# Designs tried in a protein design run: peptides against a protein of PDB entry 3T6J. Part 195

Target 1, 375 residues: chain A of PDB entry 3T6J
Amino acid sequence: PIVESYIGFIESYRDPFGSRGEFEGFVAVVNKAMSAKFERLVASAEQLLKELPWPPTFEKDKFLTPDFTSLDVLTFAGSGIPAGINIPNYDDLRQTEGFKNVSLGNVLAVAYATQREKLTFLEEDDKDLYILWKGPSFDVQVGLHELLGHGSGKLFVQDEKGAFNFDQETVINPETGEQIQSWYRSGETWDSKFSTIASSYEECRAESVGLYLCLHPQVLEIFGFEGADAEDVIYVNWLNMVRAGLLALEFYTPEAFNWRQAHMQARFVILRVLLEAGEGLVTITPTTGSDGRPDARVRLDRSKIRSVGKPALERFLRRLQVLKSTGDVAGGRALYEGYATVTDAPPECFLTLRDTVLLRKESRKLIVQPNTRLE
Target 2, 372 residues: chain A of PDB entry 3T6J as posed
Amino acid sequence: PIVESYIGFIESYRDPFGSRGEFEGFVAVVNKAMSAKFERLVASAEQLLKELPWPPTFEKDKFLTPDFTSLDVLTFAGSGIPAGINIPNYDDLRQTEGFKNVSLGNVLAVAYREKLTFLEEDDKDLYILWKGPSFDVQVGLHALLGHGSGKLFVQDEKGAFNFDQETVINPETGEQIQSWYRSGETWDSKFSTIASSYEECRAESVGLYLCLHPQVLEIFGFEGADAEDVIYVNWLNMVRAGLLALEFYTPEAFNWRQAHMQARFVILRVLLEAGEGLVTITPTTGSDGRPDARVRLDRSKIRSVGKPALERFLRRLQVLKSTGDVAGGRALYEGYATVTDAPPECFLTLRDTVLLRKESRKLIVQPNTRLE

## One batch from the design tools (peptide; made by RFdiffusion4, then SolubleMPNN)

Design b2_p20_6_s3 (from b2_p20_6, 11 letters changed)
Fold by OpenDDE base, seed 5:
Structure b2_p20_6_s3 (fold): chain B 375 residues (1-375), chain A 20 residues (1-20)
Amino acid sequence: as target 1 above (375 residues)
Amino acid sequence: VLTAPTRSVPEEIGPGGPLL
């Protein structure tokens, strides 16, 4: 087997300021069959990057072909096990030296084991489709999230010598129509500038890239989906995200006005963006369960994903990237915290929905690290 | 990075997003 490992102070999710890495390490074995799908995605990445909703001037000047490998984890030491990884976590190094992507395939497989009777917050007619396509759609989402999410976009930088990595005279901010007015100075990083929102904001950008690009037929073809199956994978991927945004309320602490999990905050933000799009794209309906207790249903109108959802996500994703590229912390914080705000305001009444989410919370799955044997 | 919370992790400031 091909063995891979990583060890170090890698992920900053445990730092309130998003800057200090937690000590983490894994040992894993390469899954060759799944890696081949990601290799095909990598081969198309330069073309797919052009489909992202920002000008080429906000994209990396040169595409650096990364490694992308599916891994079966044998051991993981850290506070939590990821489904996918993009490293290094330094945007400057990602732009100049490149990056590596991994999918933790056997971690993903654990998440796929959903019992129909325990599947919360979905319409009954969606449950069987969701169970069937949750796994495949998540493989697509993780691939796009890591490779084209975390792997995309440019930071505008002025180096220690005063040189810019962009043309100040010709580059236009697509949101303002003006020249670029802010950038990263020497020694400033994504995490140092955006601090408390950096991790969740970047996860939101990466998840949004996944949803946006999964609509492209070539992406589905790479994963082996065509026709009706491709449309079902798209639908379930988007449905999973809007459901995730509701489930995210578990990780909000009302008394502290804070989020305890960066990815779940990101998913809630995406849900808010798609709700704001309106036109019946997403509907959350409080209900009563068969047990007589509060419940809820999330509905996604499949027919409106491309017509309503895509344009809303496009505008939002472009704003995320532009604010990231320009180092506009004030604008970025205002945008992101605006969508991350949890209130009991109608029509959604998110604090009330949170009580429903907590009431319907399942026991956490235990991830047990495997042993190997000789056969 | 997509992540799954485990039972051994405190509910507060969990590292990785749950695998839904």
Scores: peptide ipSAE 0.068, ipTM 0.617, DockQ to the pose 0.118; fails the geometry check
Fold by OpenDDE base, seed 3:
Structure b2_p20_6_s3 (fold): chain B 375 residues (1-375), chain A 20 residues (1-20)
Amino acid sequence: as target 1 above (375 residues)
Amino acid sequence: VLTAPTRSVPEEIGPGGPLL
């Protein structure tokens, strides 16, 4: 098998300013069978990028065909093991030099091993479907998140010579109808401008791309899902995201008004967007468990994903991209922190729900390093 | 149970990211 590895200061999630990388490294083996699905996704990427809800002027000027590999991790040294990786983390390098994607396939497989009896916050009718399709839906989501999430969008830049990478006269901001009024200057980066929200905002954009594009039939076909199975994969992917948004409350610290995890903050933001869409798309109901303690149920109306969910997510995702492209930190912060705010306001009462989430918290899962043998 | 796509998941979430 092919062995892949990296080592260095790579991910900045532990930096409060999102700028300083943690020193990490891995050794992994290529899973050829799973990599073939991602190769088909890469082959369709240039076409799928056109389905994103922003003008071509807000997308990369040239598609650079990335590498995408499924990896079985043998060793990971760092503060945490990801499900997927898109590197380099520098948006300028992603635009000019390209990028590599990896899915950590055996990490995803560990995630799939949920016991039905331990599956919190779902309706009983959803549990068996969720268990069946969680893994497959997660493969779809990871592929889209890395390749078309992190791999998409353009930053508007003025270089050191004063030249722009966009036409100031013809490019229109689709949210304002006006010319572009802000951009990145020389030495400004995504992380340097958006700082404390940069990591979580980018994860929210990437997760939103995954949810949005998983609705496209070609994506499901690439992963080998058709008919009823494709619709069940879509449903479980969206259900997993709204459940994640509730579980995310574990990672909020009310006393400090902060989030301790970028991806979970992102998932909470998506939950808030889908709740705001209304029309009975998402419902969170406080309940009492069989143990007499507080519990909750998340319900997603599958019939409203395309009619209510998709348009809400489209508008939100476009706003995320436009604010990112233009370097509009004030607008981006106002939008993102608005959805990331956790209050006890009705009807959701998220601080009260947080107490329920903490009460229902499962024991921390441990990832054990696997062994290999020559056969 | 790993939730939806995650890049690096800090140890604060536990090994394997926030498991949905």
Scores: peptide ipSAE 0.055, ipTM 0.608, DockQ to the pose 0.109; fails the geometry check
Fold by OpenDDE base, seed 1:
Structure b2_p20_6_s3 (fold): chain B 375 residues (1-375), chain A 20 residues (1-20)
Amino acid sequence: as target 1 above (375 residues)
Amino acid sequence: VLTAPTRSVPEEIGPGGPLL
């Protein structure tokens, strides 16, 4: 087997300022079959980056081909086990030196081990489809999230000599129609500038890239999905995201007005964007369970993903990227915290839904270190 | 980085990012 490992101060999710990495490490074995799909995704990455909803001037000047590998984790030391990893987490290094992507394939498999009768918040008609395609759709999502999410976009920088990495006269902000008015100064980073929202905002951008690009036929083809199967993978990927946005309420603390988990905050933000799009794209309906206690159902209208969902996500994702590129912390915070706000306002009544989510919460899954054998 | 919930993550810090 091919063995991979890493170790160091990597993920900053436990730092309230989003800057200090937690000491983390893993040992894993390469899954060759799944890695071959990610290699095909890497081979298409430079072309797929052009499909993202920002001008080429907001993308990296040069594409640096990364490594992408699917890994079966033997051991993981850290506070949590990721589904995917993009490293390093320094945007300057990602832009100048490149990066590596990994998918933790057997971690994904644990998430898929949900019994139909325990699957919360879905319509009955969606449950079998969701169970069938959750795994495949999540492979697509992780691949896009890491490679084209975290791996995309440019930061506008003025160096220590006063030189810009962009043409100040010709580069136009697509949101304002004006020249670029803000940038990162020498020594400023994404994490240092966006601080408390940096991790969750970046995860939201990466998740949004996944949803947006999973609509592209070439992406589905790379993963081996065509025709009806490709449409089902798309539907389940979007359905999973809107469901995750509801489940995210577990990780909100009303008394402190804070989020305890960056990815779940990101998923809630995406849910809010898709709810705001309206037109019956997403519906959350409070119900009563068979036990007589509160329940809920999330419905996604498949027919409106491309017509309503994609344009809403496109506009949102462009705004995320433009605000990130320009270092506009005020605009970025206003946008992101606006969607991350949890209230009990109708029609959604998210604080009431949170009580339902907590009531329907399943026991935490235990991830147990696997055994290996030589054959 | 997408993450899966584990017991090793303090509830206050959330799961190491739940898998969707």
Scores: peptide ipSAE 0.051, ipTM 0.602, DockQ to the pose 0.111; fails the geometry check
Fold by OpenDDE base, seed 2:
Structure b2_p20_6_s3 (fold): chain B 375 residues (1-375), chain A 20 residues (1-20)
Amino acid sequence: as target 1 above (375 residues)
Amino acid sequence: VLTAPTRSVPEEIGPGGPLL
């Protein structure tokens, strides 16, 4: 088998300032069959990057072909096992030296194990479809999230010699219509500037890229989905994201006004963006369960994903990228914290919904690390 | 990075969103 490993201070999710990595490590085996899908995605990456909703001037100047591998994890040491990885976690190195992507395929497989009777917050008619396509849709989402999410976008930098990595006279900010007014200086990084929001903001950008690009037929074809199956994968991917945004409320602490998990905060932000889009795209309805206790239902109108959801996500994703590229911390914080705010304001009453989410909370899944055998 | 929280993660700072 092909064995991959890494070890070190890698992920900064546990640092309140987003800067200090947690010490982690894994040993994994390459899943060749799934890796071949990601290799096809890599082969299409340069073209798919052009489909992202920002000007080419906000994308990397040169596409650096990354590795992308599906891995079956044998051992993982850390606070939690990821579903996918994009490394290094330095945007400057990603721009100049390239990056590597991995999908932790057997971690995903554990995530997909949901019993129909325990599946919360979905309409009854969506449950079977969700169970069927949750796995495949999440493979698509992880691939896009890592490769084209974390792997995309340019930081505007002025080096220590005063040289810019962009043309100050010709590059226009698509949100303002003006020349670029801010950038990263020597020694400034994404994490150092955006600090407390950096991790969650970047995860939100990457998740948004996944949702946005999963609508592209070529992406579904790469993963082996066509026709009705492709449309079902899209629907379930978006449905999973809006459901995840509701479930995210578990990870909010009202008393501290903070989020305990960067990805769940990101998913809540996406839910808020899609709710703001209106037009009946997403509906969260408080209900009463068969036990007489509070429950809820999330509905996503499949017919409105492309017409309502895509344009809303496009605008939001462009704003995320532009603010990231320009190092506009004030604008970025205002945007992101605005959507990340949890209140009990109507119509959603998110604090009340949080009580429902906590009441309906499933037992936390355990990942048991596997053994291997030689046949 | 999409992460799945394991039970070993302190409730306050899970590296990965629940594998929903």
Scores: peptide ipSAE 0.056, ipTM 0.608, DockQ to the pose 0.123; fails the geometry check

Design b2_p20_6_s4 (from b2_p20_6, 11 letters changed)
Fold by OpenDDE base, seed 5:
Structure b2_p20_6_s4 (fold): chain B 375 residues (1-375), chain A 20 residues (1-20)
Amino acid sequence: as target 1 above (375 residues)
Amino acid sequence: VVTEPTTEVPEELGPGGPLL
């Protein structure tokens, strides 16, 4: 087998300022079959980047073909085991030197082991479909999230010599219609500027890219889905995201007004964006479980994903990127914290829903070192 | 080489779902 290793001060999710890496390490084996799907995605990446909802001036000037590999993890040392990785975590280096992507395929597989009777917050009619397509849809989401999420977008920079990496006279901010008024100065980074929201904001951008681009037929074709199967994969991917946004409430601490997990905060933000879109796209209904205790149901209207969901996500994702590119921390914080706010305001009553989520919480999974065998 | 998780564990991925 091909063995890969990963070691160093890498992920910054435990730094409240998003800048200091935690020491992390893994040893893994290359999954050749799944890697071949990601290689096809990489081959289409330059074309798919053009489908993102920002002007080419807000995209990287040069496409740098990344590596993308699916790995089966043998051992992992760190505070959390990822499902995907995009490195380096420095956006300036990603822009100039490129990046690599990894899917931790067997971590994903553990995640998908769902018993139907334990599947919370879904309509009964969605459960079987969700169980069937959760795995495949998440492979699509991870691939898009890493490669075209984290791998996309430009930072506007003024270097130490005062030179800009963009034409100040011709580049227009698509949100304002004006010239670019803010940028990163020498020594400023994404994490240094956006600080406490940087990690979660970037995860939200990457997750949003996944949802947005999974609607493209070519993406589903790359993963081997056509016709009704492709539509079901899309539906389950979006359904999984809105469900995850509800589950995210576990990771909110009301007393401290803070989030304890960046990805779950990101998923809650996406849920809020899709709820704001209205038109019956997403509905969360408090219910009573068969045990007589509080429960809830999340419904996603499949027929409104493209007509309501896509335009809402497009506008939101463009705003995320524009604010990121321009280093507009004030605008970025106002946007992101606005959607990340958890209140008990009707109609959603998110603090009440949080109590329901906590009540329905299952025992935490222990990911144990996998067994390996030769076949 | 086949690498398999040893036990079926409930839906909740890692601390807060899959880290990506």
Scores: peptide ipSAE 0.048, ipTM 0.653, DockQ to the pose 0.218; fails the geometry check
Fold by OpenDDE base, seed 2:
Structure b2_p20_6_s4 (fold): chain B 375 residues (1-375), chain A 20 residues (1-20)
Amino acid sequence: as target 1 above (375 residues)
Amino acid sequence: VVTEPTTEVPEELGPGGPLL
């Protein structure tokens, strides 16, 4: 088998300031069959980047073809095992030198193995579809998240010599209609500027890219889905995201007004964006379980994903990118913290829903040095 | 390559859900 590994100070999710990496490492084996799907995605990446909801001036000047590999993890040392990785984590290096993507395929498989009777917060009619397509839809999501999420967008920079990496006279901010008023200076980074929101904000951007681009037929075709299967994969991907936004409440600490997990905060933000879109796209209904205790149901209207969901996500994702590109920390923080705020305000009553989420908490599944064999 | 399934853990070890 082809073996891959990494080791070092890589992920900064545990740093409140988003800057200091946790020491981690893994050893993994290449999954050739799934890697071939990601290779096709890479071959389409330059075209798919043009489908993102920002002007080409806010995208990287030169597409740098990355590697993308699906991996089965044999061992992982760290506080959390990822489902996907895009490295390096420095946006400047991603922009100038390129990047590598991986999907940790067996980590994804762990997340997929849910018993129907234990599957929380879904309507009964969605459960079988969700169980069937959760895996495949998440492979699509990870591929898009890493390659076209983390792998996309440009930071506007003024170098130490005073030169700009963009034309100040011609580049227009699509949100304001004005010339670019802010940028990163020498020594400023994404993490250094956005600090406490940087990790979660970037995850939110990447997740939003996944949802947005999974609607593209070419993406589904690359993964081997056509017709009704493609539409079911789309539906389950979006359904999984809105469900994840509800589940995210587990990782909010009301007493500290703090999120303990960047990805779950990001998923909650996306849920809030899709709820704000209205028109019956997403509905969260408090219910009573068979045990007589609080429960909830999430409903996503499949017919409104493209008509309501996509435009809402497009606007939000464009704002995320523009604020990131321009280094507008004030605007970025205002936007992101606004959607990340958890209150008990009606109609959602998120703090009350959090109590329900905690009550219905499932046991976590872990990969712990899995046995592997050649067939 | 086939990897054996994982184990359910009653306690949340690290961040919950998939990490990307």
Scores: peptide ipSAE 0.047, ipTM 0.665, DockQ to the pose 0.209; fails the geometry check
Fold by OpenDDE base, seed 3:
Structure b2_p20_6_s4 (fold): chain B 375 residues (1-375), chain A 20 residues (1-20)
Amino acid sequence: as target 1 above (375 residues)
Amino acid sequence: VVTEPTTEVPEELGPGGPLL
């Protein structure tokens, strides 16, 4: 079997400024069968990048074919185990040298063990579908998130010699209709400029890419889904995201006005974008549980994903990318913190919903060594 | 080689979904 590993200061999620890596490492074995799906996704990546809602001038100048492997992790030393990884975490290196993607397949498979009776905040009619398609939808989401999320977009840079990696006279900002007015200077990075929002903003961009591109038939075909199954995978992927946005409130600290988890903040932001789209796409309804305590239900209207959800997400995702590319920290912060703000304003009353989320919180789970055998 | 899922879901794979 092929064994993969890495070790070092890699992920910066624990740094409030997004810059200092946590020391981590893993040992994993290659899952060849699952890797073949990701290889097909890589083979389509250059074409799928063109489906992203920004001009080619905001995409990487040259597609660099990455490696993408599904891994069964044997051991992971760190504060948490990701489901996917895109490395290196330096946008300049991703743009010039390329990147590697991994899916931690056996980590994703743990999500399949969700007991129906413990599945919070879903309508009863959605629970069986959610349980059935959660796993397959995660494979799709991870593949898109890593390869076409983290693997996409260009940073506009002026190098140490004063040369630009874009034509200042011809490149137009699609949001303003104006020439590019801001960029990264030599020594400026994504993390150094966007600082406290950098990690969560990038996760939000990557998750949004996953939701947006999972609507593309070619993506679903690559993963082996057609017809009704493909539509169910889409629905469950979007349903999982809006549910995750509600669950994210666990990771908000009202007293400090801060988020404790970048991905969960990102998912809350996406929920806010999809709620803002209106038209009955997403509904969160406070209820009373069978125990007589507060509960809630998230409903996603399947019929409105393409008509309402996709256009809302398109506009939002384009704004995220344009602000990232141009190094517009002021605009990026205003956008992102606006959607990341948690208030008790009606109709959602998110602070009240947070109390419900905390009340329904499961006990903290432990990371346990997986069982590995030869077959 | 087959690696079974852990019996306990990491917090990162909690109800909110995985970290990516």
Scores: peptide ipSAE 0.096, ipTM 0.716, DockQ to the pose 0.259
Fold by OpenDDE base, seed 1:
Structure b2_p20_6_s4 (fold): chain B 375 residues (1-375), chain A 20 residues (1-20)
Amino acid sequence: as target 1 above (375 residues)
Amino acid sequence: VVTEPTTEVPEELGPGGPLL
């Protein structure tokens, strides 16, 4: 088998300021079959980057071909085991030196092992489809999230000599129609500027890239899905995201107005964006379970993903990127915290839904002492 | 190579969605 490992101060999720990495390490074995799908995704990455909803001036000046590998993790030391990794976490290094992507395929497989009777918050008609396609849709989502999410976009920078990495006279902000009015100064980073929202905002951008680009036929083809299967993978990926946005409420602490998990906050933000799109795209309905206690159902109208969902996500994702590129912390915070706010306002009543989510909370599966064999 | 790595943990640890 091919063995990979890494070690160091990597993920900043535990730092309230989003800047200091936790000491982390893994040992894993390469999954060759899934790695070949990611290699095809890498081969298409430069073209797929052009499908993202921002001008080329907001994208990297030069595409740097990354490594992308699917790994079966044997051991992982850290506070949490990721499903995907894009390193380094420094945007300047990602833009100038390159990056590496990893999918921890067996971490994803843990999340797939859902019993139908324990699958919360879905309509009965969606459960079998969700169980069937959750795995494949997650492989697509992780691949896009890492490679084209974290791997995309440009930061506008003024260096220590006063030189800009963009043409101040010709580059236009697509949201304002004006010239660029803000940028990163020498020594400023994504994490240093956006601080408390940096991790969750970046995860939200990456997740949004996944949802947006999974609609592209070439992406589905790379993963081996065509026709009805491709449409089902798309549907389940979007359905999983809106469900995850509801589940995310577990990680909100109302008394502190605080989110305890960056990715879950990101997924809640996406849910809010898709709810705001309206037109019956997403519906959350409070119900009563068979036990007589509160429950809920999330519905996603498949027919409205492209017509309603995609345009809403496009606008939102473009705003995320433009605010990131320009270092507009005030605009970025206003946008992101606006969608991350949890209230009990109708029609959603998210604080009430949180009580339902907590009531319906189930055991988490973890990777523990993997059984590894040769086939 | 196939690696099967899992058990259920106590409910108090939450569903904990994948980190990316």
Scores: peptide ipSAE 0.060, ipTM 0.668, DockQ to the pose 0.218

